# Peptides against a protein of PDB entry 4Z63: the designs that were tried, part 330

Target 1, 334 residues: chain A of PDB entry 4Z63
Amino acid sequence: LCLGMNDLTGNIPEDLFHLKRLNLLGIQENRLSGSLSREIRNLSSLVRLDVSWNLFSGEIPDVFDELPQLKFFLGQTNGFIGGIPKSLANSPSLNLLNLRNNSLSGRLMLNCTAMIALNSLDLGTNRFNGRLPENLPDCKRLKNVNLARNTFHGQVPESFKNFESLSYFSLSNSSLANISSALGILQHCKNLTTLVLTLNFHGEALPDDSSLHFEKLKVLVVANCRLTGSMPRWLSSSNELQLLDLSWNRLTGAIPSWIGDFKALFYLDLSNNSFTGEIPKSLTKLESLTSRNISVNEPSPDFPFFMKRNESARALQYNQIFGFPPTIELGHNN

## One batch from the design tools (peptide; made by RFdiffusion4, then SolubleMPNN)

Design b2_p30_8_s2 (from b2_p30_8, 19 letters changed)
Fold by OpenDDE base, seed 2:
Structure b2_p30_8_s2 (fold): chain B 334 residues (1-334), chain A 30 residues (1-30)
Amino acid sequence: as target 1 above (334 residues)
Amino acid sequence: SSSWVTSFDPELSPDNFAEVVEARAAARAA
């Protein structure tokens, strides 16, 4: 049953919960309000639940043990409070959980040893606090993780060295500390292609440790951290780099010539730093900017990216990184 | 101050953009 993209108001009709054979319920993009009924437990055949973009409030009901076939739960952009219910945090069937832009709070706890099918997790823009859950790497199929805009004080857990499944990771604006440790840990994530760390590590030094290596890194965003240091030499080994944003830091020194060696680099933002010297001539020879025939193997996270070129302009949503126009931004360096 | 606010961020939505802009403005003033 798909009733998304309407102006429906009120609650879900109770009779809907009698549909024992219902595999898909989509009621997204409405004005449905109140609590999500616990009677959703009656939908024992449910594979996909989309309640996103509504006015739901209260706690998410702890009934997911009665939904053994549920693979997809989308609840982004609601007013949900509390934590992730225990039955949801232990779901062996769940592949995707999206609860972005809610008011969920407390410590993030997932039983990753039970969540054997979880591949995508979006919990961005919530009120989770405490530390990053050390057991996330136990979610052996977890590829996409957005935990941005929470209050995960502290460091990236050491256990994340074992996060082999991790491909897309956003921790933007999550009060993280110790970028050196974070990068030192995350370099062990051999499948990591997208890393977003914007608005963390305030005033720290960007490590220039040549031993750091991100083999498959395509997207690195570490903007607005007030980071000190220079362009990190270790980044030059990330030959697949497509997008680099280090804007709004305190990085100094020259922009190195190797920045132009990235054959797939189509978006570069080094603006609002303290870089000096000449613009590398190699940047004018970037194949991605000069050749129309470059095949870019684009990473496709399940969460959108946003860009705003002008403060007065509308933010542009991008579901694909390749959708970004080729850009070199070097403004406001001194 | 640049009127340009470029950032690639999955959380740079309209809902939080003001905060990012403010943070950048504060960073310029410091």
Scores: peptide ipSAE 0.026, ipTM 0.626, DockQ to the pose 0.081; fails the geometry check
Fold by OpenDDE base, seed 4:
Structure b2_p30_8_s2 (fold): chain B 334 residues (1-334), chain A 30 residues (1-30)
Amino acid sequence: as target 1 above (334 residues)
Amino acid sequence: SSSWVTSFDPELSPDNFAEVVEARAAARAA
């Protein structure tokens, strides 16, 4: 049953929960309010539940043990409070959990050993606090992780060295500390292609450790960290780099010529730093800026990317990295 | 201060833009 993109108000009719053969319930983009009914437990055949973009409030009901076929739960942009229900945090069937932009709070706890099918987790823009859960790497299929805009504190857990499934990781604005440790750990994530760490590590030094290596790194975003140091030499070995944003830091020195050697680099933002010297001539040779036809069909992360050009403009949402216009921003470095 | 805000962030939504701008302004003033 798909009733999305309407102006439906109130709560879900109780009679809907009598549909025991229902595989898909989509009621997204409505004005549905109140608590999400516990009677969802009666939908024992449910594979996909989409309640996103509503006015739901209260705690998410702890009924997911009665939903053995549930693979997709989308609840982003609601008013949910409390934690992740225990049955949801232990779901062996769940592939995707999206609860971005809610008011979920407390410590983030997932039983990753039980969540054997989880491949995408979006919990961005919530009120989770404490430390990053050290057991996330136990979610052996977890590829896409957005935990941005939470109140995590401390460092990236050492256990993340074993996070082999991790491909897309966002921790923007999550009060993280110790960028050297974070990068030193995350370099072991051999499938990591997208790393977003904006608004963390305030005032730290960006490590220039030649031993750091991100083999498959395509997207690196570490903006607004007030980072000191220079362009890191270790980044030059990330030959697949497509997008680099180091804007709004305190980086110094020259922009190195090797930045123009990235064949796939189409978006570069080094603006609002303290870089000196000349613009590398190699930047004019970036093939991605000159060739129209790089249709790289790469799988996009399940979380959106946003770009806003000015305060009055609407933020542009992009579902794919390649949706960004080819850009070189070097402004405000004087 | 340039009104132009370039940033790649999956969480740079309309709802948090003010916070990001303020953070950048604070970073520039420091």
Scores: peptide ipSAE 0.022, ipTM 0.603, DockQ to the pose 0.075
Fold by OpenDDE base, seed 3:
Structure b2_p30_8_s2 (fold): chain B 334 residues (1-334), chain A 30 residues (1-30)
Amino acid sequence: as target 1 above (334 residues)
Amino acid sequence: SSSWVTSFDPELSPDNFAEVVEARAAARAA
């Protein structure tokens, strides 16, 4: 049953929960309000539940032990409060959990040893506090993690050295400290392609350690951290780099010529720093910026691209690389 | 204090990040 993208109001009719053979329930993008009914437990054949973009409030019901086939739960952009219910945090069937932009609070706890199928986790823009859960690497299939805009004080856990499944990781604006430790740990994530750390590590030095290596790194975003130092030499070994944003820091020195050696680099933002010297001529040789024929055969990134005109605007989504405008931002380096 | 404005979304997740990423992963496996 798909009733998304309407103007439905009120609560879900109770009779809907009598549909024991229902595999798909999509009621997203409505004005449904009140608590999410515990009677969802009656939908024992449910594979996908989408209640996103509504006005639901209260705690998420602890009924997921009665949903043994549930693979997808989308609840982003609601008013949910409390924590992740125990049955959801122990779900062996769940592949994707999206609860971004709610009011969930407390310590984030997931039983990763039980969540054997979890591959995508989006809990960004909530009120989680405390430390990052050290057991996230125990989620052996977890590839995509967004925990941005929470209050995770402290450092990246040492256990994340063993996070072999991790491909996309966003921790933007989560009050993290010690960028040197974070990068030193995350370099061990052999499948890491996208790393977003914006609005953390305030005033720290960007490490220039030649021993750091991110072999598969395609996207690095570390903007607005007030980081000191220079362009890090270790980054030159990330030959697959496609997007680099180090804007709004306090980086100094010259922009190195090796930045033009990244064959796949199509987006570069080094604006609002303290870089000096000349713009490297090698930047004019970037094939991705000069070729109008972005070959359709270029491997589509495993991540979406989003561009905002301003902080208050909705991001424009680009599903394909060829849709994202090639960009070089070097402004405001005086 | 100039308001930080970058064109790039630092969360890579304005609306449906997890769904888009999963859909792409599935398309490559296929």
Scores: peptide ipSAE 0.029, ipTM 0.599, DockQ to the pose 0.080; fails the geometry check
Fold by OpenDDE base, seed 1:
Structure b2_p30_8_s2 (fold): chain B 334 residues (1-334), chain A 30 residues (1-30)
Amino acid sequence: as target 1 above (334 residues)
Amino acid sequence: SSSWVTSFDPELSPDNFAEVVEARAAARAA
């Protein structure tokens, strides 16, 4: 049953929960309000539940143990409060959980040893607090993780050295500390292609450790951290780099010529730093900027990216990294 | 001066943009 993208109001009719054979319930992008009924438990055949972009409130009901077929739960952009229900945090069937832009709070706890199918987790823009859950690497299929805009004080857990499944990771604006430790840990994530760490590590030094290596790194975003130091030499070994945003830091020195050696680099933002010297001529030879036809059919993360070109403009949502226009931003380096 | 506020941030939604802009403004003033 798909009723998304309407102007439906009120609560879900109780009779809807009598549909025991229902595999897909999509009621996203409406004005549905009230609590999400516990009677969802009656939908025992449910594979996909999409209640996103509504006015739902209250706690998410703890009924997911009665939904053994549930693979997709989308509840982003609602007013949900409380934590992740125990049955949801233990779901062996769940592949994707999206609860971005809610009011979920408390300590983030997932039973990763039980969540054997979880591959995408979006909990960005919530009120989770405490530390990052050390057991996330136990989610052996977890590829996409957005935990941005929460309050995860402290450091990236040492256990994340074992996060082999991790490909897309956003921790933007999560009160993280110790960038040296974070990068030193995350370099062991062999499948890591996208790393977003914006608005963390305030005033720290960006490490220039030649021992750091991100083999598969395509997207690195570490903007607005007030980071000191220079362009990190270790980044030059990330030959697959496509997007680099180090804007709004306190980085100094010259922009190195090796930045033009990235064959796939199509987006570069080094703006609002303290870089000096000349613009490397190698930047004018970036193949991705000169060749029209790089059809990069690469997998994008399940979470959107946002970009604003103007303070007065609405943020542009990009569902794919490749949706970003080819860009070189070197402004405000005075 | 093109007030380009470029930011690649998955959480730079319209609703939180003001916070990011303010943080950037504070970073320029410091």
Scores: peptide ipSAE 0.032, ipTM 0.631, DockQ to the pose 0.080

Design b2_p30_8_s3 (from b2_p30_8, 16 letters changed)
Fold by OpenDDE base, seed 2:
Structure b2_p30_8_s3 (fold): chain B 334 residues (1-334), chain A 30 residues (1-30)
Amino acid sequence: as target 1 above (334 residues)
Amino acid sequence: SSSYITSFDPELSPDNFEEVVLARQAARLA
C-alpha cells in the first residue's frame, strides 16, 4: 500500500493494521500525526515501512519482534521521542533503519550481535547523547552509518578498528574529540571510502603521521573544525581520493605538490585556512578535470551531503558524490 | 568560498521539522 506524497492528515486508520498480508506500507510525505500505532504488530508480513516526512510523535512502539520480515524502516523527519525500542534494536531481519531528524534521546544502544542483516543506519540529527556505541562493529554487515548532529561526546571507540564492513561514515557535528585517535582507529576500516567529520575536534591538530593510511578513501570531509597543522602527508597515499574538503580550518604551510597526483580528485576545497606559498602546478594537470570522465555510477552513501552556503542561501543537498561540481577552491587563505 | 560540506541538513532539525514538513507539502501541492 503506497499512499506517500499526498495531503493525508490525522492518524492511520486502525483497520489498516488488519492487513496481515501487507508487505509494503508507504505513507511518507503527508501530514499524519499522533503516535505510531502499536497495532503495526499485526502487519506480520511487513517488509517495508515508510512513515517518513510526517508529524508523528511519541515513542516508536516496541513491536518489532512481531515483524520478522521487516527489512526497511524509514521514519526520518518526524517527532519520535524516546529511544530505539528493544525489539527494533534486536531485529535480525532489519537491513535499513532511517530515523534521521527525530527527537530520539538517551544512549544509543543496538544489539549488533542480533542485528545480523543491518547494512544501513541513519540516526543523524537526533538527541542521542553519551558515547558512540562500542559494539557497532559487531553489526557485521553495517556499511552505511550516519550519526551526525548528535551529542556523542568523547572519542571514537577503539573497537572501530574492527569495523570491517564500514564504508560510509558520517559523524558531522557530534561533539567528537581527539582527531588523532579517531583517524588512528578509522584507518583500520579497510572498506572505508567516505568519512565526514565536519564540525568536530574543535581547535585540535590535524595529525601528520606517515603511518596513517586510508587505502580506499574517496571522500574526506573535515571542514569547520578550526584544525591546526599542515596538509597531512599520510593523505598522499589515498590514491582513490575524489573529494577533499578541509575548508574553514587553521591549516598552515604550503599546499603540497602531491595534491595534484590524485587521478580521481575532482573536488578540492582548502579555502578559509592559512596556507601559504605557491599553488602547485600539478593542480593544473588533474586528470579528473582535464581528460577523464569520472564514473558517475559509483556507489554512494545512503545519507545525503549538504553544502552549507552563506546564511542568506539555503543549503544545497547532494545525494551523490558526483553531484558536486568539479571544484578547486583555495580562496581566503590570507 | 564561504561554503563547506557537511552531512546533515543545517536547515532541518527536530525543533523545526513540523514547519519544514508543512512547507514541503505546500510546495509539492503548488
Scores: peptide ipSAE 0.457, ipTM 0.912, DockQ to the pose 0.840
Fold by OpenDDE base, seed 1:
Structure b2_p30_8_s3 (fold): chain B 334 residues (1-334), chain A 30 residues (1-30)
Amino acid sequence: as target 1 above (334 residues)
Amino acid sequence: SSSYITSFDPELSPDNFEEVVLARQAARLA
């Protein structure tokens, strides 16, 4: 049943929950309100539930143990409160959970040992507090993780050294501290291709430890952290780098010539730093900017990117990495 | 440029989602 993108109001009719053979319920992008009924438990054949972009409120019902076929739960942009229900946090069938932009609170807890199928998690822009869950690496198929815009105090857990499934990781604006520890841990995530850490680590030094190595890193965004230091030498070994944003920091020194050696680098923003010296000639020879053959079909994170523009301008959403225009931004340096 | 990349919508929050939902609906129906 697909009723998305209408002007539906009120609550879900209770009779809808009599559809025991329903595999897909899509009611996204309406004005549905009230609590998500506990009677959703009656939809025992449900594979996909999309209630996103509505006016739902209250707690998410703890009925997911009665939804053994549920693979996709999309509830982004609602007014859900409370925590992740125990049955949802223990779902062995769930592949994708998207509850971005709700009012979920408390400690983030998932039983990753039970969530054997979870591959995508988007809990960005909620009210979660405490520490990052140390057991996330136990979600052995978890590839996409967005936890941006929560209040996760402290450091990246040491256990994330074992986060082998992790490919796309967003922690923007999550009150994280100790960038040196974070990078030291995350370098062990051998499948990590996208790392977004914007608005964390305020005023810390960007580590220039040559022992750091991100072999498969394609996208690195560490903007607006007021980071000190220089362009990190360890980044030069990330030969697959496509997008680098280190803007709005306090980085100093020269822009190194090796920045032009990245064959796939098409987006570079080093603006609003304190870089000095000359622009490396190697930047004028970036193959990605001279070649017309950009592979448009590369995997991208499930979570969107946003370009924060001037305070008066609406942020631009980019659903794909290659949606960003080829860019070299070196403005506002000294 | 005064822009930077984030992984969250800086204009969307738990506190204004209702307005955004309604505005999006209005724009679609318009």
Scores: peptide ipSAE 0.454, ipTM 0.911, DockQ to the pose 0.830
Fold by OpenDDE base, seed 3:
Structure b2_p30_8_s3 (fold): chain B 334 residues (1-334), chain A 30 residues (1-30)
Amino acid sequence: as target 1 above (334 residues)
Amino acid sequence: SSSYITSFDPELSPDNFEEVVLARQAARLA
C-alpha cells in the first residue's frame, strides 16, 4: 500500500492494521500526526515501512519483534522522541534504518550482534548524547553510517579499527575530538571510501603523519574545523580521490603539486584557509576536469550531502557525489 | 566561496521539522 506524497492528515486508520499480508506500507510525505500506533505489530508480513516526512510524535513503538520480515524502516523527518526501541535495536531482519531528523535522545545503543542484516544506518540530526557506540563494528554488514549532528562527545572508538564493512561514514557536527586519533583508527577501515567530518575537532592540528594511509578513499570532507597545519602528505597516496573539501580551516603552507596527480579528482575546495605560494600547474592537468566521461555509475552513500552556503542562503542537497559540479575553489587564501 | 560540504541538512532540525514538512508538501503541490 503506497499512499505517499499526498495531503493525508490525522492518524492511520486502525483498520489498516488488519492487513496481515501487507508487505509494503508507504505513507511518507503527508501530514499524518499523533503517535505511531503499536498496532503496526499486526502487519506481520511487512517488509518495508516508510512513515518519513510526517508529523508523527511520541516514542517509536517497541513492536519490531513481531515484524520478522521487516527490512526497511524509514522514519526520517518526524517528531519521534525517546530512544531506539529494544526490539528495533535487536532486529535480525532489518537492512536499513533511517530515523534522521527526529528528536531521539539518550545514549545510542544497538545490539549489533543481533542486527546481522543491518547495512545502512542513518540517525543524523537527532538528540543522541554520550559517546559513539563502541560495538558498531559488530554490525558485520554495516556499510553506510550517518551519525551527523548529534552530541557524541569524545573520540572515535578504538574498536572502529575493526570496522571492515564501513564504506561511507558521516560524523559532521557531532562534537568529536582528537582528529589524529580518529584518522589513525579509521585508516584501518579497508573499505572506507567516503569520510565526512565537517564541524568537528575545533582548532586541532591536521596530522601530517606519513604512516597514515587510506587506500580506497574517494571522498574526504573535513571542512570548517579551524584545523591548523598543512596539506597532509599521507593524502597523496589516496590515488582514487574524487572529492576533497578542506575549506574553512586554518591550513598553511603551499598547495603541493601532487594534488594535481589525482586522476579522478573533480571537486577540490581549499578555500578560506591560509595557504601561500603559487597555484600548482599540475591542477591544470586534472584529467577529470578535461574529460567529460566521469564514471557516473559508482556507488554513493545512502545519506545525502549538503552544501552550506552563506548564512542567508538555502543549503543545496546533493544525493550523489557526481551531482557536484567539477570545481576548483582556492579562494580566500593568502 | 562561502560554501562548504557537510552531511547534515542545515535547514532541518528537530525544532523546525513541522514547518519543513509543510513547506515541502506545498512545494510539491505547486
Scores: peptide ipSAE 0.465, ipTM 0.911, DockQ to the pose 0.819
Fold by OpenDDE base, seed 5:
Structure b2_p30_8_s3 (fold): chain B 334 residues (1-334), chain A 30 residues (1-30)
Amino acid sequence: as target 1 above (334 residues)
Amino acid sequence: SSSYITSFDPELSPDNFEEVVLARQAARLA
């Protein structure tokens, strides 16, 4: 049943919960309000539940133990409060959980040992506090993780050295500290292709430790951290780099010539730093900008990117990195 | 020249993008 993108109001009719054979319930992008009914437990055949972009409030009902086939739960952009219910945090069937932009609070707790199928987790823009959950690496299939805009004060857990499944990770604006530790840990995530750490590590030095190595890194975004230092030498070994944003920091020194050696680099933003010297001539030789025969293996994070052409225009949402035009931004380096 | 204002914050929306950009600018200039 798909009723999304309407102007439906009120709550879900009770009779809907008698549909025991229902595999898909999509009621997104409406004005449905009140609590999400516990009677969703009656939808025992449910595979996909999309209640996103509504006015739901209250706690998410703890009935997911009665939904053994549920793979997709989309509840982003609602008014849900409380925590992740125990049955949801223990769901063995769930592949994707999106509860971004709610009012969920407390400590983030997931039973990753039970959540054997979870591959995508979006809990960005909530009110979670405390530390990042140390047991996230126990979610052995978890590839996409967005925990941005929560209050995860402190450092990246040491346990994340074992986060082998992690491919796309955003911790933007989560009050993280110790970039050296974070990078030192996350370099062990051998499948990590996309890393977004914007608005953290305020005033810290970007480490220039040559021992750091991100083998599969394609997208690195560490903007607006007030980071000091220079272009890090360790980054030169990330040969698959496609997008680099280090804008709005306090980086100094020259832009190194090796920046033009990246065969797949098509988006570079080093703007609003304090770089000096000449623009490397090697940047004009980037194959991604000059050759039509470049195949790009684009990473596919579940979280969006935004771009505006000017300050007055509406931001454009991009679900794919290739949606960005080839770009070199070096402005405002004074 | 900066021809595009970009953000890779996954929590942004078209509606709040300008505010975030302005906040970044303010932080740099402070």
Scores: peptide ipSAE 0.024, ipTM 0.610, DockQ to the pose 0.127

